# Ledger of designs, part 13: peptides against a protein of PDB entry 6FBK

Target 1, 90 residues: chain A of PDB entry 6FBK
Amino acid sequence: EDTGVRVELAEEDHGRKSTIALRLWVEDPKKLKGKPKDNGAIEFTFDLEKETPDEVAQEMIESGFFHESDVKIVAKSIRDRVALIQWRRE

## One batch from the design tools (peptide; aimed at target 1 I42 F44 S63)

Design b2_p16_8_s3 (made by RFdiffusion4, then SolubleMPNN; from b2_p16_8, 7 letters changed)
Fold by OpenDDE base, seed 5:
Structure b2_p16_8_s3 (fold): chain B 90 residues (1-90), chain A 16 residues (1-16)
Amino acid sequence: as target 1 above (90 residues)
Amino acid sequence: MPVYRLIRGKGVEKVE
């Protein structure tokens, strides 16, 4: 499912470390229920062993960047990208 | 486009 939120690697992944650098931004705001704080991109690291998409998404919501009603959409976007990256490492 | 950074413990902060 197209969440309208894009998540891509912010740096090359050599598959050597448990952390990856990601960049997240809204590509289709119509897919979101609320209105994002800005149309910018959020860069963040993600620990494949210690963090979860839901918790990271929650942090973004708590910061006020996204509306509370969009936490699941943001989380799914992160989860899908992380899963894809992990599959490529396999 | 604006660039933000999620810093654990501090939240999302604008970089540029």
Scores: peptide ipSAE 0.805, ipTM 0.957, DockQ to the pose 0.822
OpenDDE base, seeds 1, 2, 3, 4: peptide ipSAE 0.800, 0.803, 0.803, 0.802; ipTM 0.956, 0.956, 0.956, 0.956

Design b2_p16_8_s4 (made by RFdiffusion4, then SolubleMPNN; from b2_p16_8, 8 letters changed)
Fold by OpenDDE base, seed 2:
Structure b2_p16_8_s4 (fold): chain B 90 residues (1-90), chain A 16 residues (1-16)
Amino acid sequence: as target 1 above (90 residues)
Amino acid sequence: MPVYRLIRGKGLVKVE
């Protein structure tokens, strides 16, 4: 399912670290219930072993970038990308 | 477009 939120690797993943660098931005704002802070992108590191998409999404809500009603869609976008990255590592 | 960096426990920091 297309969440309207795009998440991509910000750096090449050589499969050597448990931490990856990601970049997230809104590709289709119509998919969101609320309005993001702006049309910017968020760069963040993600620990594949210690962090969860829901926790990171919550931080983005707390930062004020996303509306609280969009926490699940943001979390899903991160989760889906992380899953793809992990599948590629196999 | 602006670019932010998410700092755990701190929030967003605008980098460009």
Scores: peptide ipSAE 0.814, ipTM 0.957, DockQ to the pose 0.880
OpenDDE base, seeds 1, 3, 4, 5: peptide ipSAE 0.813, 0.813, 0.814, 0.813; ipTM 0.957, 0.957, 0.957, 0.957

## One batch from the design tools (peptide; aimed at target 1 A41 F44 E62 S63)

Design b2_p17_1 (made by RFdiffusion4)
Pose (drawn by RFdiffusion4):
Structure b2_p17_1 (pose): chain A 83 residues (1-30, 38-90), chain P 17 residues (1-17)
Amino acid sequence: EDTGVRVELAEEDHGRKSTIALRLWVEDPKDNGAIEFTFDLEKETPDEVAQEMIESGFFHESDVKIVAKSIRDRVALIQWRRE
Amino acid sequence: REEYLEERFKVHEEIPE
């Protein structure tokens, strides 16, 4: 399927960086803006950041697993492109 | 807790393509 929540890199992916800057926004909901944040790959969880975005007023409380996966896919996509 | 979240998340009104 599709999530409709786009999550992309914010800074050039340099590799061997334990923390990456990401940008999240929504195009299909099935603040209306972009959300930039940092993510620690070996420590932080997509679910943890999703909940913070919940506790910060971006999405609904039960919309956490959806946003957590959208971040997770980007983290996965960055590490697969990192071989 | 609110200050931490505001510092962590930067919101931009422009949505990229």

Design b2_p17_1_s1 (made by RFdiffusion4, then SolubleMPNN; from b2_p17_1, 8 letters changed)
Fold by OpenDDE base, seed 3:
Structure b2_p17_1_s1 (fold): chain B 90 residues (1-90), chain A 17 residues (1-17)
Amino acid sequence: as target 1 above (90 residues)
Amino acid sequence: RKKRLEEKFKFSKEIPP
């Protein structure tokens, strides 16, 4: 499912660290219920062992990047990318 | 917490191709 939110690796993943650098941005704003304040990319580190997509999405909402009604779509975007990265590590 | 979140997320106007 296309969430309209794109998440990509910000750096090459060699499968050696428990953390990965990610970049997230809105590709299709009409998929979101809210309207993000600014258009751009959010860079952040994601700990594969300690963090969850839902918690990180909640933190993005708290930071004001997205409307609270879009927390699940943001979380899904992160989850889907993380899953792909983990699958490639196997 | 707010300061920590500001440090955790780095916003850039530049979007990858």
Scores: peptide ipSAE 0.651, ipTM 0.888, DockQ to the pose 0.890
OpenDDE base, seeds 1, 2, 4, 5: peptide ipSAE 0.647, 0.651, 0.651, 0.650; ipTM 0.887, 0.888, 0.889, 0.889

Design b2_p17_1_s2 (made by RFdiffusion4, then SolubleMPNN; from b2_p17_1, 8 letters changed)
Fold by OpenDDE base, seed 2:
Structure b2_p17_1_s2 (fold): chain B 90 residues (1-90), chain A 17 residues (1-17)
Amino acid sequence: as target 1 above (90 residues)
Amino acid sequence: RKERLEKKFKFSKEIPK
């Protein structure tokens, strides 16, 4: 399912670190229930061993980037990208 | 916590393609 939220690697991943640099932004705002705080990209490090997409999404909501009603769609976008990255690492 | 989150997430108005 297309969440309308795009997540990409902010840096090249060589599968060496347990962390990855990600960039997240809204590609299709009409798929969100709420209106995001601003239109831009969020860069952050994701720890593959310690963090979960749901927790990071919650942190983004707490930071005011997204409405609480969109936590799951944001989490899914992160989850899907992280899974893809992990699959490529194998 | 709020300060930590502000450091964790870097926002840019430039959307990459």
Scores: peptide ipSAE 0.696, ipTM 0.908, DockQ to the pose 0.886
OpenDDE base, seeds 1, 3, 4, 5: peptide ipSAE 0.694, 0.694, 0.696, 0.694; ipTM 0.906, 0.906, 0.908, 0.906

Design b2_p17_2_s1 (made by RFdiffusion4, then SolubleMPNN; its pose is not in this set)
Fold by OpenDDE base, seed 3:
Structure b2_p17_2_s1 (fold): chain B 90 residues (1-90), chain A 17 residues (1-17)
Amino acid sequence: as target 1 above (90 residues)
Amino acid sequence: GKYSHKFKVLPLEEVLK
């Protein structure tokens, strides 16, 4: 499903580290219920062993990047990218 | 902010170039 939120690697992944650098930005704002605070890309490190997409999405909400009603769609966008990265590592 | 050290906002032109 197209969430309207893009998540991409901010670095080349050699499959050696448990952490990855990601960038997240809104590609289609019409798919969000709220209006994003910023129109830029959020860069962050994601720990594949310690963090979850839901937790990171919640942190983004608390930071004011997205409305609370969009936490699940943001989490899904992160989850989908993380899963793809993990699949490529195997 | 609470997560200012975790989340860095970049201009889209830096990402899409």
Scores: peptide ipSAE 0.703, ipTM 0.914, DockQ to the pose 0.792
OpenDDE base, seeds 1, 2, 4, 5: peptide ipSAE 0.702, 0.703, 0.703, 0.702; ipTM 0.913, 0.913, 0.913, 0.914

Design b2_p17_2_s2 (made by RFdiffusion4, then SolubleMPNN; its pose is not in this set)
Fold by OpenDDE base, seed 4:
Structure b2_p17_2_s2 (fold): chain B 90 residues (1-90), chain A 17 residues (1-17)
Amino acid sequence: as target 1 above (90 residues)
Amino acid sequence: MKHAHKFKVLPLEEVLK
């Protein structure tokens, strides 16, 4: 499912550490209910063992990057990328 | 548990080039 939100690695993943650097940006704003604050890419670290996509998405909402109604779509975009990264690590 | 994050905003031109 295309969320309209893209999440990519901000660094090369060597598959050794539990933390990864990610970048998230909107490719299709029409998929979002609200209007994103900025048209840039949000860079952040994600701990594969300690954090969840939902928690990080919620923090992005609280930071004002997205409307609260889009928390699930943002979380899904992170989840999908994280899953892909984990699959590639196997 | 909630976690603290530092969100850094980068220009799209920088990440797409």
Scores: peptide ipSAE 0.645, ipTM 0.864, DockQ to the pose 0.505
OpenDDE base, seeds 1, 2, 3, 5: peptide ipSAE 0.642, 0.645, 0.643, 0.645; ipTM 0.862, 0.864, 0.863, 0.864

Design b2_p17_2_s3 (made by RFdiffusion4, then SolubleMPNN; its pose is not in this set)
Fold by OpenDDE base, seed 2:
Structure b2_p17_2_s3 (fold): chain B 90 residues (1-90), chain A 17 residues (1-17)
Amino acid sequence: as target 1 above (90 residues)
Amino acid sequence: GKHSHKFKVLPLEEVLK
């Protein structure tokens, strides 16, 4: 499923750290139920061992970046990218 | 898990380059 939300590495991944820098932005706002407050890219660190996409997505909601109804779609976008990164590390 | 984030917002023009 295309979430309309894009997540990319903000740094080169050497596969040696448990933390990665990510950037997340909306490519297709029509896929979201609410309206994001800005059209920028959110940069953040994700700890592959200590964090979950759901928790980070929830923090983004609480920070006001997305509507609460979009928490799952935001989480999925993060999950999909994280999974891809982990697959590449294998 | 434990987490705490400080989100940094960047212009798309900067990111897409």
Scores: peptide ipSAE 0.646, ipTM 0.867, DockQ to the pose 0.459
OpenDDE base, seeds 1, 3, 4, 5: peptide ipSAE 0.644, 0.643, 0.644, 0.645; ipTM 0.867, 0.866, 0.866, 0.867

Design b2_p17_2_s4 (made by RFdiffusion4, then SolubleMPNN; its pose is not in this set)
Fold by OpenDDE base, seed 3:
Structure b2_p17_2_s4 (fold): chain B 90 residues (1-90), chain A 17 residues (1-17)
Amino acid sequence: as target 1 above (90 residues)
Amino acid sequence: MKYRHKFKVLPLEEVLK
């Protein structure tokens, strides 16, 4: 499912650590219910063992990057990328 | 445990290269 939100690795993943650097940005704003204030890429770290996409997405909403109604779509975009990364590590 | 992230915003032109 295309969420309109893109998430990519901000670094090479050698599968040696549980923390990865990610970058998230809106590719298709029409997919979101709200309108993001900024149109840049959000860079952040994600701990594959201790964090959840929902928690990170919620924090992004609280930080004002997205409307509260888009928390799930943002979380899904992170989840989908994380899953791909973990699959590649196997 | 609850994480507190430092979100760094970068211009898209820097990321899409």
Scores: peptide ipSAE 0.676, ipTM 0.891, DockQ to the pose 0.483
OpenDDE base, seeds 1, 2, 4, 5: peptide ipSAE 0.671, 0.673, 0.673, 0.675; ipTM 0.890, 0.891, 0.892, 0.892

Design b2_p17_3_s2 (made by RFdiffusion4, then SolubleMPNN; its pose is not in this set)
Fold by OpenDDE base, seed 2:
Structure b2_p17_3_s2 (fold): chain B 90 residues (1-90), chain A 17 residues (1-17)
Amino acid sequence: as target 1 above (90 residues)
Amino acid sequence: KEEVREVRGKRFRVTYL
């Protein structure tokens, strides 16, 4: 499902670290329930072993990037990308 | 233009167009 939120690797992944660098941005704001507070690309690290998409999404909401009603769609976007990255590592 | 926000030790760098 297209969430309207795009997540991509911010750095080349050689599959050697448990952490990856991600870049997230809104590609289609119409898919969101609320209005994003900002209009930019968000870069962050994601620990594949310790962090969860839901927790990171919640942190983004608390940081003021998204409306609380969009926490699940943001989490899904991260989850889906992380899954793809992990599958590529296999 | 860029900005860094942090919550519970998690850093997010936002770059604006």
Scores: peptide ipSAE 0.822, ipTM 0.961, DockQ to the pose 0.908
OpenDDE base, seeds 1, 3, 4, 5: peptide ipSAE 0.822, 0.821, 0.821, 0.821; ipTM 0.960, 0.961, 0.961, 0.961

Design b2_p17_3_s4 (made by RFdiffusion4, then SolubleMPNN; its pose is not in this set)
Fold by OpenDDE base, seed 3:
Structure b2_p17_3_s4 (fold): chain B 90 residues (1-90), chain A 17 residues (1-17)
Amino acid sequence: as target 1 above (90 residues)
Amino acid sequence: RTEERVVRGKTFRVTFF
């Protein structure tokens, strides 16, 4: 599944903190609101204990990065990466 | 270009290419 959104660690994860630094790449500029349409990367922290992908995705919508119709796509991209990071910590 | 947006205390730093 190519959603045009990719999430990666923005810093090395040593498994010591409950927070991680993430970078969300938007490879499809049409998904970013505003013109001109540029590719973009959004950096943010994610608290593994206190935050959820859905909440963070919604905050990104409210920040004006994405259309409301893309909230679930964004949330899933965050969720999938967070899951991989959690599995690596084990 | 880089900018920051804050929603409910959470900071998002966006870089456009």
Scores: peptide ipSAE 0.804, ipTM 0.962, DockQ to the pose 0.878
OpenDDE base, seeds 1, 2, 4, 5: peptide ipSAE 0.801, 0.803, 0.804, 0.803; ipTM 0.961, 0.962, 0.962, 0.962

Design b2_p17_4 (made by RFdiffusion4)
Pose (drawn by RFdiffusion4):
Structure b2_p17_4 (pose): chain A 83 residues (1-30, 38-90), chain P 17 residues (1-17)
Amino acid sequence: EDTGVRVELAEEDHGRKSTIALRLWVEDPKDNGAIEFTFDLEKETPDEVAQEMIESGFFHESDVKIVAKSIRDRVALIQWRRE
Amino acid sequence: SPWEKLPHIKLEKGKNK
């Protein structure tokens, strides 16, 4: 399927960086803006950041697994492109 | 990029812990 939540890199991916800057926004919901944050690949969880975005007033409380996956896909996509 | 057309919000993690 599709999530409709776009998560992309914020800074050029340099590799061997344990923290990455990401940008998240929504195009299909099936603040209305972009959200920039940092993510630690070896420590932080997509579900943890999703909950914080919940506790920060971006999405509904039960909309956490959806946003967590969207971030997770980008983390996965960055590491696969990292071979 | 599509995101440049949107309001830019910086997330401050752990701010509400």

Design b2_p17_4_s2 (made by RFdiffusion4, then SolubleMPNN; from b2_p17_4, 7 letters changed)
Fold by OpenDDE base, seed 2:
Structure b2_p17_4_s2 (fold): chain B 90 residues (1-90), chain A 17 residues (1-17)
Amino acid sequence: as target 1 above (90 residues)
Amino acid sequence: SPFDSLPLFKLKKGANK
């Protein structure tokens, strides 16, 4: 499913750290129910062992980046990218 | 690229519980 939200590595992944740097931005705003306050990329770290996409998405909502109604789509975007990264590490 | 022109924001992590 195309969430309209892009998530990419903000750094080269050597597969050595449990923490990775990611960047998230809206590619297709029509996929979101709300309108983000800012049109930019969000850089964030993600601990593959301690954090979950849902929790990080919640933090983005709390920070005001997205409307609460879009938490699941944001979380899915993060989850999909994280899964891909993990698959490539194996 | 369009991405390169986007403003960059840093997500401030909350305290771990």
Scores: peptide ipSAE 0.561, ipTM 0.838, DockQ to the pose 0.630
OpenDDE base, seeds 1, 3, 4, 5: peptide ipSAE 0.559, 0.558, 0.555, 0.559; ipTM 0.837, 0.836, 0.834, 0.836

Design b2_p17_4_s3 (made by RFdiffusion4, then SolubleMPNN; from b2_p17_4, 9 letters changed)
Fold by OpenDDE base, seed 1:
Structure b2_p17_4_s3 (fold): chain B 90 residues (1-90), chain A 17 residues (1-17)
Amino acid sequence: as target 1 above (90 residues)
Amino acid sequence: SRFDSLPLYKLVKGANR
């Protein structure tokens, strides 16, 4: 599924720590809201052991980055990337 | 929230593919 939300590693993952840096951006600028400017990316840390994509996505919505209706799309995109990262670590 | 204040998060302009 192409969610239109892209999530990539913002750092090289050596598989040594539970916290990783992620970069999230949107292919369709129409989906952006509030703080992101010029269709820029959001870089943030994510704890692979303690945090969930749903919670982080909700934080982004509450902070005004996206519409409420897009929370599940954002969460899914984070989840999909996190799953791939975890797979590579195995 | 980590997205309420810097530097807990960062906005990167022109970072799209």
Scores: peptide ipSAE 0.310, ipTM 0.810, DockQ to the pose 0.125
OpenDDE base, seeds 2, 3, 4, 5: peptide ipSAE 0.227, 0.201, 0.273, 0.166; ipTM 0.725, 0.728, 0.793, 0.694

Design b2_p17_4_s4 (made by RFdiffusion4, then SolubleMPNN; from b2_p17_4, 7 letters changed)
Fold by OpenDDE base, seed 5:
Structure b2_p17_4_s4 (fold): chain B 90 residues (1-90), chain A 17 residues (1-17)
Amino acid sequence: as target 1 above (90 residues)
Amino acid sequence: SPFDTLPLYKLKKGANK
């Protein structure tokens, strides 16, 4: 399912670190229930061993980037990208 | 690319649970 939220690597991944830099932005705002406060890209780190997409999405809500009703769709977008990165590392 | 054209924000992380 297309979440309307895009997540990409903010750095080249050589598969050596457990922490990666990602960037997240809204490609299709119609897929969201709320309206994001800002129209920009959010750069964030993600620890592949310690963090979960849901927890990071919650932090984005707390920071005011998204409405609380969109936490699951944001988490899914992060999860999908993280899964791809992990699969490429195998 | 949104990396070049969109405003860039940095997410401030909290402590891991």
Scores: peptide ipSAE 0.564, ipTM 0.841, DockQ to the pose 0.621
OpenDDE base, seeds 1, 2, 3, 4: peptide ipSAE 0.563, 0.562, 0.561, 0.561; ipTM 0.841, 0.840, 0.839, 0.839

Design b2_p17_5 (made by RFdiffusion4)
Pose (drawn by RFdiffusion4):
Structure b2_p17_5 (pose): chain A 83 residues (1-30, 38-90), chain P 17 residues (1-17)
Amino acid sequence: EDTGVRVELAEEDHGRKSTIALRLWVEDPKDNGAIEFTFDLEKETPDEVAQEMIESGFFHESDVKIVAKSIRDRVALIQWRRE
Amino acid sequence: EREEFLKERFKVKPKPE
């Protein structure tokens, strides 16, 4: 399927960087803006950041697993492109 | 303290094109 939550890199992916800057926004919901944040690959969880975005007033409380996966896909997509 | 931490962490900008 599709999530409709786009999550992309914020800074050029340099590799061997334990923290990455990401940008998240929504195009299909099935602040209306972009959310930039940092993510620690070896420590932080997509579910943890998703909940913070919940506790910060971006999405509904039960919309956490959806946003957590969207971030998770980007983290996965960056590491697969990292081989 | 929790609200400040979250505001410092998440920067909201216009959507890109």

Design b2_p17_5_s1 (made by RFdiffusion4, then SolubleMPNN; from b2_p17_5, 5 letters changed)
Fold by OpenDDE base, seed 1:
Structure b2_p17_5_s1 (fold): chain B 90 residues (1-90), chain A 17 residues (1-17)
Amino acid sequence: as target 1 above (90 residues)
Amino acid sequence: SREKRLKEKFKVLPKPE
């Protein structure tokens, strides 16, 4: 499903460490219920062993990047990208 | 502070023109 939120690797992943650098941004704001901040991509490190997409999405809402009503959409976007990265590592 | 930690965690890049 096209969430309207893009998530990509911010650095090349060699599958060696448990953390990955991600870059997230809104590609289609019409897919979101709230009005996210109109800024550039958000870069952050994601710990594959300690963090979850839902928790990180919630942190982004707390930071004011997205409305609480879009937490699940953001979480899904992160989850889908993380899953893809994990599959590539195998 | 949780707020400070989150600000350090998420780095906002410039919007492409």
Scores: peptide ipSAE 0.721, ipTM 0.916, DockQ to the pose 0.756
OpenDDE base, seeds 2, 3, 4, 5: peptide ipSAE 0.718, 0.720, 0.720, 0.719; ipTM 0.914, 0.915, 0.916, 0.915

Design b2_p17_5_s2 (made by RFdiffusion4, then SolubleMPNN; from b2_p17_5, 6 letters changed)
Fold by OpenDDE base, seed 1:
Parts: structure tokens; sequence; C-alpha cells
Structure b2_p17_5_s2 (fold): chain B 90 residues (1-90), chain A 17 residues (1-17)
């Protein structure tokens, strides 16, 4: 499903460490219920062993990047990208 | 604080023009 939120690797992943650098931004704001801040991409480190997409999405809401009603959409976007990265590592 | 930690965690890049 197209969430309207894109998540990409911010750096090349060699599959060596448990953390990855991600970049997230809104590609289609019409897919979101709330009105996210109109800014550039958000870069952050994601710990594959300690963090979950839902927790990170919640942190983004707390930071004011997204409305609480869109937490699941953001989480799904992160989850889908993380899963893809994990599959590529195998 | 949690707020300060989150500000450090998420780096906002300039919007491309």
Amino acid sequence: as target 1 above (90 residues)
Amino acid sequence: SRKERLKKKFKVLPKPE
C-alpha cells in the first residue's frame, strides 16, 4: 500500500551493524489525515534490535512531525522499509 | 529531557527546491 510516506537508506548498508541510517519524508500529503510540518526529510538512526517502527513513529508524533492520527501510517512506512532492508541482508 | 533527546535523534534536512 502507498502510504504517501517514503523511507530510504540515508547511507549504504553493508549489513554489518545492528543500526541503519534512514531518511523519511512525505511524498503525498493527501494520504495523511493530519497536516504534517512542511519540511525536508528527517534523518535518524534505527536500531534493528532495540527499536520498533511503532515506537519510532510515536516519537515523531511527540516531536511534532505528524498528527497522532497518522502514527500507524508512519509506522507502516518505516516497518515496510526495515523489512525490505532485513530481507536484503539475508 | 525526552524532548531534547528527540531533537537530537531526528535531524531535519532542508526542503529541496
Scores: peptide ipSAE 0.711, ipTM 0.913, DockQ to the pose 0.757
OpenDDE base, seeds 2, 3, 4, 5: peptide ipSAE 0.708, 0.709, 0.710, 0.709; ipTM 0.912, 0.913, 0.913, 0.913

Design b2_p17_5_s3 (made by RFdiffusion4, then SolubleMPNN; from b2_p17_5, 8 letters changed)
Fold by OpenDDE base, seed 5:
Structure b2_p17_5_s3 (fold): chain B 90 residues (1-90), chain A 17 residues (1-17)
Amino acid sequence: as target 1 above (90 residues)
Amino acid sequence: SRKERLAKKFKVLPKPP
């Protein structure tokens, strides 16, 4: 489903590290309940072994990037991309 | 602090014009 939030690899993934560099940004703000900051993409490292999409999404809310009501949609966006990356690693 | 850690974790890129 279209969450309105895009998540892409910020660098080429060779499947050698447990961490990946991601870039996240709002593509369709109408899909969000709150009003996110109108800025560029957010780049961050995601540890495939230690972090979860929900935890990272919550951290983004605490950082003020998104409204608390959108934590699940943000988490889903990250989860879907991470899953795709992991599937491609096989 | 957590605030400082999160600020370092998330790098905000400028929005293209």
Scores: peptide ipSAE 0.730, ipTM 0.919, DockQ to the pose 0.694
OpenDDE base, seeds 1, 2, 3, 4: peptide ipSAE 0.730, 0.728, 0.729, 0.729; ipTM 0.920, 0.919, 0.919, 0.919

Design b2_p17_5_s4 (made by RFdiffusion4, then SolubleMPNN; from b2_p17_5, 7 letters changed)
Fold by OpenDDE base, seed 3:
Structure b2_p17_5_s4 (fold): chain B 90 residues (1-90), chain A 17 residues (1-17)
Amino acid sequence: as target 1 above (90 residues)
Amino acid sequence: KRKEALKKKFKVLPKPP
């Protein structure tokens, strides 16, 4: 499913670290219920062992990047990318 | 402080032209 939110690796993943650098941005704002800030990409480190997509999405809401009504779609975008990265590591 | 931690955690890159 296309969430309209794109998440990509901000660095090459050699599968050695438990953390990965991610970059997230809105590709299609029409798929969001709220009106996100017109920012550039958001870059952040994601700990594969300690963090969850839902928690990180909540932090983004708290930071004001997205409306609370879009927390699940943001979380899904992160989850889908993380799952793909983990799949490629195996 | 949580707000400071979040500001450090999420780096907003400049929007490309």
Scores: peptide ipSAE 0.684, ipTM 0.908, DockQ to the pose 0.736
OpenDDE base, seeds 1, 2, 4, 5: peptide ipSAE 0.684, 0.684, 0.684, 0.684; ipTM 0.908, 0.908, 0.909, 0.908

Design b2_p17_6 (made by RFdiffusion4)
Pose (drawn by RFdiffusion4):
Structure b2_p17_6 (pose): chain A 83 residues (1-30, 38-90), chain P 17 residues (1-17)
Amino acid sequence: EDTGVRVELAEEDHGRKSTIALRLWVEDPKDNGAIEFTFDLEKETPDEVAQEMIESGFFHESDVKIVAKSIRDRVALIQWRRE
Amino acid sequence: SAEDLPMFKLERGKHYS
């Protein structure tokens, strides 16, 4: 399927960087803006950041697994491109 | 594009609710 939540890199991916800057926004919901944050690959969880975005007023409380996966896909996509 | 939208910075470990 599709999530409709776009998560992309914020800074050039340099590799061997344990923290990455990401940008998240929504195009299909099936603040209306971009959300920039940092993510620690070896420590932080997509579910943890999703909940923070919940506790920060971006999405609904039960919309956490959806946003967590959208971040997770980007983390996965960055590491696969990292071989 | 994200550049065409208002930008927000999420400061980790803080709550804005």

Design b2_p17_6_s1 (made by RFdiffusion4, then SolubleMPNN; from b2_p17_6, 7 letters changed)
Fold by OpenDDE base, seed 1:
Structure b2_p17_6_s1 (fold): chain B 90 residues (1-90), chain A 17 residues (1-17)
Amino acid sequence: as target 1 above (90 residues)
Amino acid sequence: SFEDLPLFVLKRGEKYK
């Protein structure tokens, strides 16, 4: 599924740290139910061992970056990228 | 590319620090 939300590494991943830096931005706003407050890239850390995409997505909602109705699509975008990173580390 | 966009930093709670 094309979420319209992009998530990329904000740093080079050498596969050594459990925490990575990511950047998330909206590529296709029509895929979202709400309108994001700001049109920018959100930089955030993600602990591959301790955190979940759903919790981080919720934090973005609470910070006002996205409408609450879009928490699942944002979480999916993070999850998909995190999965790719974890698979690449193998 | 995200390099063309303004950058925001997500503030995290103590749990994630």
Scores: peptide ipSAE 0.596, ipTM 0.848, DockQ to the pose 0.450
OpenDDE base, seeds 2, 3, 4, 5: peptide ipSAE 0.595, 0.595, 0.594, 0.580; ipTM 0.849, 0.848, 0.848, 0.831

Design b2_p17_6_s2 (made by RFdiffusion4, then SolubleMPNN; from b2_p17_6, 8 letters changed)
Fold by OpenDDE base, seed 4:
Structure b2_p17_6_s2 (fold): chain B 90 residues (1-90), chain A 17 residues (1-17)
Amino acid sequence: as target 1 above (90 residues)
Amino acid sequence: SPDDLPLYKLVRGTSYK
């Protein structure tokens, strides 16, 4: 499923540490229910062992990057990318 | 491309043991 939200590595992943840097941005705003205040890329760290996409998505909502109605689509975008990274590490 | 966009950094408080 295309969420309209892109998530990519902000650094090269050598598969050595559990914490990675990611960047998230809106590729297709029509997929979102709300309208983000800013149109930019959000850089954030993600601990593959300790954090969850839902928790990070909630923090983005609290920071005002997205409307609360879009928390699940944002979380899914992060989840999908994280899964790919984890699968590649195996 | 993210290089064409302003860059924001998510500031957050994370609790670790």
Scores: peptide ipSAE 0.601, ipTM 0.855, DockQ to the pose 0.397
OpenDDE base, seeds 1, 2, 3, 5: peptide ipSAE 0.597, 0.601, 0.597, 0.595; ipTM 0.855, 0.857, 0.854, 0.853

